Peptides against a protein of PDB entry 4HTP. Designs and how they scored, part 236

Target 1, 231 residues: chain A of PDB entry 4HTP
Amino acid sequence: SQTVASHVPFADLCSTLERIQKSKGRAEKIRHFREFLDSWRKFHDALHKNHKDVTDSFYPAMRLILPQLERERMAYGIKETMLAKLYIELLNLPRDGKDALKLLNYRTPTGTHGDAGDFAMIAYFVLKPRCLQKGSLTIQQVNDLLDSIASNNSAKRKDLIKKSLLQLITQSSALEQKWLIRMIIKDLKLGVSQQTIFSVFHNDAAELHNVTTDLEKVCRQLHDPSVGLSD

## One batch from the design tools (peptide; made by RFdiffusion4, then SolubleMPNN)

Design b2_p30_8_s1 (from b2_p30_8, 16 letters changed)
Fold by OpenDDE base, seed 4:
Formats: sequence, structure tokens, C-alpha cells
Structure b2_p30_8_s1 (fold): chain B 231 residues (1-231), chain A 30 residues (1-30)
Amino acid sequence: as target 1 above (231 residues)
Amino acid sequence: MEAHEKEVQEVLEEMRKALEKAKKEEEEKE
């Protein structure tokens, strides 16, 4: 079945997240999230205009925005050190070179940018001059690849994990990879709380999530912002 | 192209334009 996530570029989500992160005020952060959400809902309504009882929802995006609440997908088994080694290999970086050392020693304050401990930011600066300017992945494709990684991690299939990671990396811009890394490590650093994200999504979202702990159920049942839990 | 397919493409394009506009507005504030 067609989903909104199969049509929305992952780049669009990443651009939204970037704007949210850069915004200083809570109101501006909320505005950027709301604009993306409203566009998503509008697209949903158009896509499903003639279809009743669709299961499609904001869940594919929400699980990337709130990756710490992921319950469907198992652990990736991916650490920053694994990603560092993969990037060094993929980009053919000299092992003793500045960029390789930055990736490997990401916790050490080595730079003027204050990015110490933020592997995703360090990776971004290494990738920016070397990667595609525009990615080609949809939100659905990103989720499918992440599902594959989690499944193969559970199955201890390291080769297939590497394959899916390479597909993600080679089809993503530096900016998209920055956000992808943060999704994998489950720390987006948006500067907004989970409660704020839920409150913007739906007034009853936090309550339903507290009861169910099921992010998909929250997104599906509260898809319409005008229809409450008690309705 | 069925009317539905056209509508879907129009909404997708509007979404893209809105995101691009919002990106530019943020870049102009920096």
C-alpha cells in the first residue's frame, strides 16, 4: 500500500530537524515541526482521499524524530567507533590523517567548533566536502534500511549490516548522514522535549503514549488533531 | 494521469516548496 513516507524525501525531514536545532526559541522550534507535520497530514489526506480505514500515519517520521521511544525495531548494535571505521574505509581516509583521527577521537576536543563528543557533527564536517549534495532516500527507505540493520544485528549478520549501512551512506548527503547518525545513536539534540513534540502532534498524544508506550498506536489513533481519545 | 495522482503530486510539490522556503528564511536570519 502507498504510504506518505514512501513519497517524502528523507532530506526534507533532515532539513526540518536542522532548522529546529538551529532555532533558539521554543516557539520557532515548534513552528518548524508544525509546518512539517501539517504538510505531512495534507499529503496524507490527498494520498488517501478515496481510501477508508488506512493504517498509514505519521509513525514513520515520528519514530525517527523520537528514536528513544522506538519499541518495534530492535537495537542496531552500532557504535560511533564502528561508524568511524566504516567512514575511514569508505572515504579512503589516511588512518593517520586529520579527518580519520577526528572521527576516531571524537570525544577529544580537537577543534575550534566545540563539537567534542558529538560524533554526528564531526562526521558532518568530514563528509561535507566528500558526499553527495542531495540524497535520494525516502523516509520509508530509511526506515526499511534501519529495520534491516536491527534485524541483522539480532541475527548476528555483520556483513548484511555493513551492506545496509553502505546503502544509507552512499545515498545520503552529509546533512542527512549527520541526522541519520543521531537517529541511530538515539540523540537528536533538537532542544525540545518529548512532551513538546507530542503536544504539537496532538493534545492527547502524551497521555496515550504514557498508557500504551506504543508510538505507532499514538500516531494512528491520534492522526486527526481534531479527534480526541474520548471521541 | 488520474485526478487523484495529479492532486498527490501537487500536494507533494507544495510540501517541498514550503520546506525550501522555510530553509531559505532560516538561512537569511543567520
Scores: peptide ipSAE 0.104, ipTM 0.698, DockQ to the pose 0.895
Fold by OpenDDE base, seed 2:
Structure b2_p30_8_s1 (fold): chain B 231 residues (1-231), chain A 30 residues (1-30)
Amino acid sequence: as target 1 above (231 residues)
Amino acid sequence: MEAHEKEVQEVLEEMRKALEKAKKEEEEKE
């Protein structure tokens, strides 16, 4: 079945997240999220115009925006140190080189940019001169690869985890990888609360999530912003 | 099929244009 997530580039989500992060004011952050959400809903309505009872929703995007609320996927088993080693290998970085040491020692303030402790930002600067300018992955493909990682982590299939990570990395821009890392580590640093994200999505979203703890159910039941829980 | 496909492509293109515009606006502020 066709889903909105199968048509929306992951780059578009990452660009939205980047705008949210760069925005200083809460109102501007909310605006960028709302614009993406409204566009998603418009696309959903067009895509599913002649289809009733679709299960498609904002969930594929929402679970990447609020990765700490993920309940469907098991743990990835991926830490910054694993990613650092993978990047050193993939980019063929000299082990004793400046960039390899930045990735491995990401917690040590070695950089002029004040990004100490943010592995994703350190990775971004290492990747920027070395990666594609535009990725090719859709939101659905990113989720499929993340599902594969979680499943293979549960099965202790380290080689298959590496394979899926390599596919994510090789098909993504430096900016997309910055956000992908933050999704995997479950810290987006958007500067907006979970409550704010829910309030923009739907007025009843926070309440429904508090009761169900099911992010997919929240996205499906509250897909239409005009239809409440009591409706 | 053609009309629905066209509508989907139009909406997708509108989304892309909106995102590209807003990306350029942020790049111009840097």
Scores: peptide ipSAE 0.090, ipTM 0.677, DockQ to the pose 0.899
Fold by OpenDDE base, seed 5:
Structure b2_p30_8_s1 (fold): chain B 231 residues (1-231), chain A 30 residues (1-30)
Amino acid sequence: as target 1 above (231 residues)
Amino acid sequence: MEAHEKEVQEVLEEMRKALEKAKKEEEEKE
């Protein structure tokens, strides 16, 4: 079945997240999130105009924006050290070179940008001059690859995990990879609370999530911002 | 293109234009 997530580029989500992160004020951060959400809802209404009782919702995007609330997908088993080694291999970085050492020693403040401890930012600066390709993945394709990683981690298939990671990396821009890393590590550093994200999505979203702990149910039941829990 | 397919593409294009506009506005502030 056609979903909104199958049409929305992952780059569009990453661009929105980048704007939210760069914005200084809470109001401006909220505005960028609301604009993306409103566009998503409008696209949903157009896509499903002739279809009743669709299960499609904002969930494919919401689970990437709030990855710490993920309950459906099992653990990835991926850490910064694994990603560092993968990037060194993939980019053919000299092991004793400056960029390889930055990735491996990401916790040590050696950089001019003050990005100590933020592996995703360190990776971004290593990737930016080397990544000539535009991203081609949809939000659906990103979620499918992440599902594959989680499933293969549970099955202890390290080779298949590496294969799915390579597909994500080779089909993504440096900016998309920065955000993908943060989604995998489950720390987006947006500067807005979970409560703020829920409040912008729907007035009853925080309450429903507290009761159900099911992010998909929250996104489905509260898809329409004008229909409350008591309605 | 069926009328539905055209409408979907129009909405997608509007969404893309809105996102690109917002990107440009942020780049102009830097």
Scores: peptide ipSAE 0.096, ipTM 0.691, DockQ to the pose 0.884
Fold by OpenDDE base, seed 1:
Order: structure tokens, then sequence, then C-alpha cells
Structure b2_p30_8_s1 (fold): chain B 231 residues (1-231), chain A 30 residues (1-30)
């Protein structure tokens, strides 16, 4: 069956996250998230108009927005150092060059942007002049590749992990890769709390998550903002 | 079948336009 996530570009989520990050005020951050969520729900209603018993929900997006709450997939086993080495190899960066050293020494302030300790931002600036302007991946395809990485990490298949990472990287813009890195390391730096994200999604979402710790169940049971836990 | 497919495409296009507009408005503020 078709899902909303199979139709929504990953670029659209990344653009929303970028707006949230750049926004200074809480109200503006909430507005950008709400606009994306409302559009998702509208698309869900259109896609599933003739189907009453669907399991499709906001979960594919929510698990990328709140990656620290992921419980379905195993650990990726990916650190910043691994990504740095992969980018140096893939982009054919000189190992003693400025960009390779920035990626490897991402904790040390090097340059004008003040991005010390933020590997994703350092990677973004290295990738921006070298990568595609627009990615081609859907949210579902991103999740499928992340599932593959987690499964292959559990199975200790390093070659297959590299293969899936290369698919993600080669089909993503620099901006999409910035956000993908933050999803993998489980720190989006949005400047909004988990509680705020849940409160915008549904009034009962925080409570249901506190009891179940199941993000998919939260997204499925509270899909309709007008239907509460007691209904 | 055709009517449902058309509605889905219209909603997708509306989402894309809204996101592009919001991106442009943010780039103009910087």
Amino acid sequence: as target 1 above (231 residues)
Amino acid sequence: MEAHEKEVQEVLEEMRKALEKAKKEEEEKE
C-alpha cells in the first residue's frame, strides 16, 4: 500500500528543519513545524480517502525529527570520525588539505563560521560546492536506507553499511546531508524541546509517549488531532 | 481512479508550492 512517506521528498523535511533552526522565536519555530504537519495530514486524507483502516501515520517523519526516541531500528554504529573518513574518500579530498582536516578535527574551531563541535555544519560547507543542488530521495527511501544501515551494523557487515551510506550521500544535497548526519548522530539542534514537538502534533502525545515509549504507537493512535486518548 | 490520482497530485503540488514560497521568503530575510 502507498504511504505518505513514499511521496514526500526528504528535501521538504530538510527545508522545514532548516527553517525551524534559523527561526529565533519559539512561535516561528512552531509555525514551520505545524505547516509541514498540516500539509502531511492533508496529503494523508487525500491519499487514503477511500480506505478506512490504514496504518499509515506521521511516524516516518517523526522518527527523523525525534531520532533520540527511535526504538524500532538498532544502533547505526556510525560516528563522526567514520563519516569524515568516508567523505574524504568519496570526495577525493587531499588528506593534508584544509577540508579533510576540518572534517577530522571538527571539534577545533577552524574558520569564520563558529561551527566548532558541529560536524554536520562543517560537512555542509565542505559539501556545498561539491554536491547536487537537489536530492531525489523520499522520506520512505531515507528510512529504508537507515534501516539497512542499522541491520547491517548488527550483522557486522561493514561493506553493506558503506554501500547504504554511499546511496544516501550520492542522492542528497549538501543541506539534506547536514540534516541526515544530525539524524544519524541523534542531535538535530532545532532549538525546540521534545515536549513542544509533541504538543504541536497532538495534545495527548507527550502523555502517551511517556507511558508507552513507542513513537509509532503515538503517531498512529493520535493521528487525528481531534480524537483524544479517551475517545 | 483518475479523480483520486488527480486529487493526490494537486495536494502534492500545493505542498511543493508552499514549501518553495516559504524557502524564498526566508532567503529574502537574510
Scores: peptide ipSAE 0.096, ipTM 0.691, DockQ to the pose 0.935

Design b2_p30_8_s2 (from b2_p30_8, 16 letters changed)
Fold by OpenDDE base, seed 3:
Structure b2_p30_8_s2 (fold): chain B 231 residues (1-231), chain A 30 residues (1-30)
Amino acid sequence: as target 1 above (231 residues)
Amino acid sequence: MEEEQKEIEEVRKEMLEALKKAEEEEKEKE
């Protein structure tokens, strides 16, 4: 079945997240999120115009925006040190080189950018001059690959985890990889609260999430911003 | 980044237009 997520580039979500992160004020952060959400809803209405009772919702995007609330997907088993080693291998970085050491020692201030402790930012700067490829993944494809990683982690299939990670990395820009890393680590650093994200999505979203703890149910039941929980 | 976002927005617009056209064509066949 066709979903909105199968048509929306992952780059679009990442661009929105980057705008949110760079925005100084709450109002501007909210505006960028609202613009993405409104675009998604408009696309949904067009895509499903002739289809009744669709299960498609904002959930594929929401679970990437609020990865700490993920309950469907099991743990990835991926840490910064694993990603560092993978990037060193993939980029053929000298192990004693400056960039390899930056990735491995990401907690130690080594540069002027003040990004100490933010592995995703350190990775971004290493990737930026080396990763010129435009991203080609949709939000659906990203979620499918993340599902594969989680499933294979549960099954202790390390080689298959590596394969899925390589697919994510090789089909993503440096900016997309920055955000993908943050999604995997479950820390987006957007500078907006979960409550703010829910309030922009739907007025009843926070309440429904508090009761159900099910992000998919929240996205599905409150898909229409004009239809309340009591309706 | 801004140019890429504009391209994505244009692609979305084109997709939406194509979907609308396809829906109209399906309705004309019914």
Scores: peptide ipSAE 0.045, ipTM 0.496, DockQ to the pose 0.068
Fold by OpenDDE base, seed 1:
Parts: structure tokens; C-alpha cells; sequence
Structure b2_p30_8_s2 (fold): chain B 231 residues (1-231), chain A 30 residues (1-30)
């Protein structure tokens, strides 16, 4: 069955997240999220116009926006140091070079950007001049690759983890990789709370999540913002 | 099916245009 996530570029989500992060005020952050969500719902209605009983929902996006609430995927087993080494290898960075050292020593304050401890931002600046290709992945494809990573981590298949990571990296822009890294490490640094995200999604979302701890159920049951839990 | 597919494509196009517009508006403010 077709899903909204199979039609939405990962770049669209990343652009939305970037806007949210850059916005200073809560109201602006909310606006950007709401615009993406409303567009998603509108597309869902069009895609499923002739199908009333669908399981498709905002879940594929929501699980990337709130990765700390992920319960379906097991642990990735990926750390910043692994990603640093992978980027050094993939980009053929000199090991004693400035960029390699930035990635390896990401916790040490270096330079004017104040990005100390934010591996994703450090990676972004290293990747930006080197990633010329526009990203080609959909949200569905990103989730499929992340599922593969988690599954292969559980199976201790390090070679296949690397393969899936390379697929993500080689098909993503520097901006998309910044957000992908943050999704993997489960810290988006959006400047909005989980409660705010839920409140924008649906008035009953926080309550339902508190009871069920199931993000997919929240997204499915509260797909329509006008239909409450008691309805 | 053709009409449904056309509607889906139109909605997708509108979504992309809205996102592009929002990106441009932010770039103009910087």
C-alpha cells in the first residue's frame, strides 16, 4: 500500500527541522511544524481519498521528529566516534588534518561557531563543501535504512550496518546528514519540547502517549485533529 | 484512477511550493 512517507522527500522534513531550529520564538517554531503537518494531512487525504480504512499516518515523520520516543526500532549501536571514523574514511580526510581532528574531537571547543559537543553541526560544516549532490531519499526510505541498521545491530552484522550507513550518506545532502545524525543520536535540538510537538499534532496526543507510550498509536488514532479520543 | 493520481500530484506540488516559499521568506529575513 502507498504511504505518504513514500512520497515525501527526506529533504522536506530536514528543511522544516532547520527552520524550526533557526527560529527564535516558540510561535515561529510552532508555525513551521504546523505547516509541515497540515501539508502532510492534506496529502494523506488526497492519497487515501477512496480508502477509508488505512493504517497510514504521520508516524513515519513523527518517529524521526521525536526519535527519543522510538519503541519499534532497537538500538542502532552507532556512536559519534563511529560516524567520525566513517566520514574520515568516506571523504578521504587526512587523519592529521583539521577536518578529521574536528570530527574526532567534536567535544572540544574549536572555532567560532560554538558547536562544541554537537557532532551533527561539526559534521555539517565538514560535509557542506564536499556534498554537492541533492538528497534523493524519501522519509520511507530513510526509515527503511534505519530499520536495517537497527536489525543488523541486533544481529551483530557490522558489515551490513556500514552498508546501510553508506547508502544514507551517499544519497543525502550535508543538511540531511546533519539531521540524520541528530535522529540517530536522538537529539534534534529544535528548541521546542515534546509537549509542544504533541500539542500541535493533536490536543489529546500528550495524554494518549502518556498512557500508551506508543507513538504509532498516537499518530493513527489522532490523525484527524478534529476527532478526539472520546469521540 | 487518472483523476485521483492527478489530485495526489497536485497536492504534492502545493506542499513543495509551500515549503519552498517558506524557505525563501526565511532567506530574505537573514
Amino acid sequence: as target 1 above (231 residues)
Amino acid sequence: MEEEQKEIEEVRKEMLEALKKAEEEEKEKE
Scores: peptide ipSAE 0.032, ipTM 0.578, DockQ to the pose 0.957
Fold by OpenDDE base, seed 2:
Structure b2_p30_8_s2 (fold): chain B 231 residues (1-231), chain A 30 residues (1-30)
Amino acid sequence: as target 1 above (231 residues)
Amino acid sequence: MEEEQKEIEEVRKEMLEALKKAEEEEKEKE
């Protein structure tokens, strides 16, 4: 079955997240998220106009925006040190070079940007001159690859984990990879709370999530912002 | 089917245009 996530580029989500992060005020951050969400809902209505009782929802995007609430997908088994080594290998970075050392020692303040401890930002600056300007992945494809990583981690298939990571990396821009890294590490650093994200999505979203702990159910049951839990 | 496809394409176009406009506005502020 066709889903909204199969038509929305991952780049669109990443651009939205970048705007949210760059915004100083809470109101502006909320506006950018709301614009993306409203566009998603409009596309859903168009895509499913002739289909009733679809299971499609904002869940594919929401689970990437709130990755710490992921319960369906098991642990990736991926840490910053593994990603650093992978990038050094993939980009053929000199081991004693400045960029390799920045990735490996990401917690140590190096350079003028003050990005110490934010591996994704350090990776972004290393990747920017070396990666595609525009990625080709949809939100659905990103989720499929992340599902593969989690499944293969559970199965202890390290080679297949690497394969899926390489597919993500080679089909993503530097900006998309910055956000993908943050999704995998489960820290987006948006400057907005989980409660704020839920409140923008639906007034009852936080309550339903507290009861069910099921992000997919929250997204499905509260797809329409005008229909509450009691309806 | 043609009308449905056209509507989907129009909505997708609007989404892309809105995103592009927002990116351009941010670049002009920098």
Scores: peptide ipSAE 0.032, ipTM 0.596, DockQ to the pose 0.919
Fold by OpenDDE base, seed 4:
Structure b2_p30_8_s2 (fold): chain B 231 residues (1-231), chain A 30 residues (1-30)
Amino acid sequence: as target 1 above (231 residues)
Amino acid sequence: MEEEQKEIEEVRKEMLEALKKAEEEEKEKE
């Protein structure tokens, strides 16, 4: 069956997240999230117009926006040091060069941008002048690759993990990779709380999540903002 | 079927245009 996530570019989500992060006020952050969500719901209604009882929901996007609440896929087994080494290899960076050292020593305050401890931002600045590839992945494809990484980590298939990571990296812009890294590390640094995201999604979302701890159930049961838990 | 597919494509186009516009508006504030 067709899903909304199979039609939405990952770039659209990343652009939304970037706008949320750059916005200083809570109201502006909420506006950007709401605009993306409303567009998603509108597309869902059009895509499923003649199909009742679909299982499709906002879940594919929500699990990337709230990656700390992910319970379906297991741990990726990916750390910043692994990504640093992968980028050094992929970009053919001199190991003793400035950019390689920035990636490896991402916790040390090195440079003018104040990005110490934020590996994703450091990676972004290294990637920005080098990454000419425009992103081509959908949200569905990103989730499929992340599922593959988690599954192969559980199975101890290191080579297949590397393969999926390379697919993600080579098909993503520098901006998309910044956000992808943050999703993998489970820290988006949006400046909005989980509670705020749930409240914008649906008034009953926080309550249902507190009871079920199942993000997919929250997205499916509360896909319509006008239909409450008691309905 | 053709009308349904056209409606889906139009809604998808509107979504992309809305997201693009929002990105442009944010760049104008910087």
Scores: peptide ipSAE 0.061, ipTM 0.620, DockQ to the pose 0.957

Design b2_p30_8_s3 (from b2_p30_8, 16 letters changed)
Fold by OpenDDE base, seed 4:
Formats: sequence, C-alpha cells, structure tokens
Structure b2_p30_8_s3 (fold): chain B 231 residues (1-231), chain A 30 residues (1-30)
Amino acid sequence: as target 1 above (231 residues)
Amino acid sequence: SKKEEEEIKKVLEEMREALKKAEEEEEEKE
C-alpha cells in the first residue's frame, strides 16, 4: 500500500531538522517542525482521499525525529567507533591522516568548530567535500534499512549490517548522513524537548504517549489535530 | 485514477517547493 513515507524524500526531513537545529528561538524551531508536519498531513489527505480507514500516519517520520522513543525496532548495535572505521574504509582515508584521526578521536577537541564529542558533526565535515550533494532515499527506505540493521544485529549478521549501512551511506548526502548518524545514536540535538514536539503534533499526544509508550499508536490515534482522545 | 495521480503529484510538488522556499529564506538570513 502507498504511504506518505514512500513518497517523501529523506532529504526533506533532514533539511527540516537542519533548520530546526540552526534556529535559535523556540518559536522558529516550532515553525519549521509545524511546516513539515502540515505538509505531511496535506499529502496524506491527498494520497488517501478515496481510502477510508488507512493505517498510514506520521509515525515513519516521528520515529526518526524522536528516536529515543523507538520501541518497535530493536537495538542497532552500532557505535561511533564502528562508523568511524567504516567511513575510513569507504572513503579510503589514510589511517594516520587528519580526517581519520578526527573520526576515531571524535571526543578529543581537535577541531576549530568546537564539535568535540559530536561524532555526527565531525563526520559531516569529513563527508561534505566527498559525498553526493543530494540523496535518493525516501523516509520509508531509510526506515526499511534501519529495520534491516536492527534485525540483522539481533541475528548477529554483521555482514548484512555492513551492507545496509553502505546502502544508507552511498545514497545519502553529507547532511543526510549527519542526521542519520544522530538518529542511530538517538541524539538529534535539535534544541527542542520531546514535550514540545508532541505539543505541536497534537494537544493530547504527550498524555497518550505517557500512557501507552507506543509512538505508532500516538501517531495513528491522533493523526487529526482536531480530533481529541475523547472524541 | 489519472486524476488522483495528478493530484498526488501536485501536492508532492507543492510540498517540495514550500520546503525549498523555506530553505532559501533561511539561507538569505545567514
């Protein structure tokens, strides 16, 4: 079945997240998120115009925006060190070179940008001159690949994990990879709280999540911002 | 239907244009 996530580029989500991160004020951060959400809902209504009782929702995007609330997907088993080694290999970086050392020693302040401890930002600067300007993945495809990684981690299939990671990396821009890394590590550093994200999504979202701890249920039941829990 | 497909394409394009415009507006402020 067609889903909104199967049509929305992952790049569009990443651009939204980048704008949210760059915005200094809470109001601007909220605006950027709301614009993306409203566009998503509009597209949903158009896509499903003639179909009643669809299960499609904002969940595919929400689980990437709030990755710490992920309960459906098991652990990835991916750490920064693994990604560093993978990037060194993939980009053919000299192991004793400046960029390789930055990735491996990401916790040590080695850069002028103050990005110490943020592996995703360090990776971004290494990737920016080397990667494609535009990715080709949809939100659905990203989630499918992440599901594959989690499943293969559970099954101890390291080779298949690497394959899925390579697919993600090779089909993503440097910016998209920055955000993908943050999604995997479960720290987006948006500067907005979970409560704020829920409040923008739906007035009852925080309450429903507190009771159910099920992000998909929250997204499905509260898909319409005008329909409350008691309606 | 062809009409549904055209409507979907239109909405998708409008969304992309809106996102692009918003990105351009932020770049102009930096």
Scores: peptide ipSAE 0.063, ipTM 0.638, DockQ to the pose 0.957
Fold by OpenDDE base, seed 5:
Structure b2_p30_8_s3 (fold): chain B 231 residues (1-231), chain A 30 residues (1-30)
Amino acid sequence: as target 1 above (231 residues)
Amino acid sequence: SKKEEEEIKKVLEEMREALKKAEEEEEEKE
């Protein structure tokens, strides 16, 4: 069955997240998220116009926006050090070179940009001159690859984890990779609270999540912003 | 699958070539 996530480019989500992060005011951050959500709902209505009782929802995007609430996937088993080594290998960076050292020593304030301790930003600057300008992955494909990573981590299949990571990296722009890293590490640094994200999604979303702790149920039951929990 | 592995290898090679070209262009500007 066709899902909204199978049609929406991952780049569109990343661009929205980037706009949210760069916005200083809470109102602007909320506006960018609302615009993305509204476009998603409109596309859902168009895609499913002749289909009743679909299970498709905002969940594929929401689980990437709120990765700390992920309960379906097991742990990725990926840390910054592993990603650093992978990038050095993939990009054929000299091990004693400036960029390799930046990735390995990401906690040390060696950069002019004040990005010390933010591995995703350090990676972004290393990748920006080197990566494709536009990625090719959909939100569904990103989730499928992340599912593969989690499954293979549980099975201790390191080679297959590397394969899925390489597919994510090679099919993504530098900007998309910055956000992928943040999703894997579960720290988006958007400057908005979980409560704010839920409140924009639906007025009853925070309450339903507190009771169920199931992000998919929240997204499915509260898909329509006009239909409340009491209806 | 073997096909997926070949596609990944191709994309990796294209990325390496693009990286090399970008590095060469930066070195020429210094």
Scores: peptide ipSAE 0.007, ipTM 0.302, DockQ to the pose 0.027
Fold by OpenDDE base, seed 1:
Structure b2_p30_8_s3 (fold): chain B 231 residues (1-231), chain A 30 residues (1-30)
Amino acid sequence: as target 1 above (231 residues)
Amino acid sequence: SKKEEEEIKKVLEEMREALKKAEEEEEEKE
């Protein structure tokens, strides 16, 4: 069955997240998230117009926006040091070069951007002149690759983890990789609270999540913003 | 149906245009 996530480019989510991060005010951050959510719901209605009782929901996007609430997918087993080594290898960076040292020593204040401690931002500047301008992955494809990474981490198959990471990296822009890294590390740095994201999604979302701790159930049961928990 | 496929394409295009416009508006504020 077709899902909204199988049609929405991962680039569209990343552009929305970038806008939210750059916005200074809470109201502007909320506006960008609301615009993406409203567009998703409109697409859902068009895609499923003749189908009742679909299980499709905002969950594929929500689990990437709130990765710290993930309960279905097992741990990735990926840290910044592993990603740094992978990028050095993949980009054929000189080991003693400036860019390799920036990735390995990302916690040390280096350079003009003040990005010390934010590995995703360091990676972005290294990747920007070296990777695709536009990615080709959908939100569904990103989730499938992340599922593969988690499953292979549980099975201790390091070679297959590397394969899935390479697929993500080679099919993504520098901006998409910045956000993908933050999703894997589970820290998006959006400047909005979890409660704010839930409140924009549905008035009852925070309450239902507090009781169930199931993000998929929240997205499915509260798909319609006009239908509450008591209905 | 062909009509459903056209409607889906239209909604996707509208989403892309809205995202592009919002990106241009942010670049103008910097």
Scores: peptide ipSAE 0.056, ipTM 0.629, DockQ to the pose 0.909
Fold by OpenDDE base, seed 3:
Structure b2_p30_8_s3 (fold): chain B 231 residues (1-231), chain A 30 residues (1-30)
Amino acid sequence: as target 1 above (231 residues)
Amino acid sequence: SKKEEEEIKKVLEEMREALKKAEEEEEEKE
């Protein structure tokens, strides 16, 4: 069945996250998230106008925005060091070169940018001159690839993990990869709390999540902002 | 409705433009 996530570009989510991160004030951060959410809901209403009892929800996006709350998908088994090595291989970077060393030693301040310890930012600068300007993946496709990675990690299929990672990397811009890395590492650095994200999504979202710890249930049951838990 | 579709397209386009701008701003910092 068609979902909103199958139509929304991953780039659109990344641009929203970038706006949120760059915003200084809480109100502005909230505005950017709300705009994305409202767009999603409008698209849902349009897409499912003639369909009853759809299970489609904001969950595909929410699980990427709050990756630390992911409970359905198993562990990726991916760390910064693995990604560094993969990028060095993929980009054919000299191992003793500046860029390879930046990726491997991402915790050491080597540059003028205050990005020491943020692997995603370091990766971004290495990737920017070498990667696509525009990605082609939808949110659904990103989630499918991440599901594949998690499943294959559980199955200890390293070759298939690499295949899925390569597909993500080769079909994503440098900025999209920055955010993808943060999603995998489960640290988005948005500057807004989980509580704030839930409060914008639905007034009862935090409560329902506290009880169920199920992000999909939260997104499905509270899909309509006007329908509460007691309704 | 057609109007709703146009509004959705507009929002999506604005989001894509923001991505492009964000990428350009990070390039200027390099």
Scores: peptide ipSAE 0.037, ipTM 0.594, DockQ to the pose 0.155

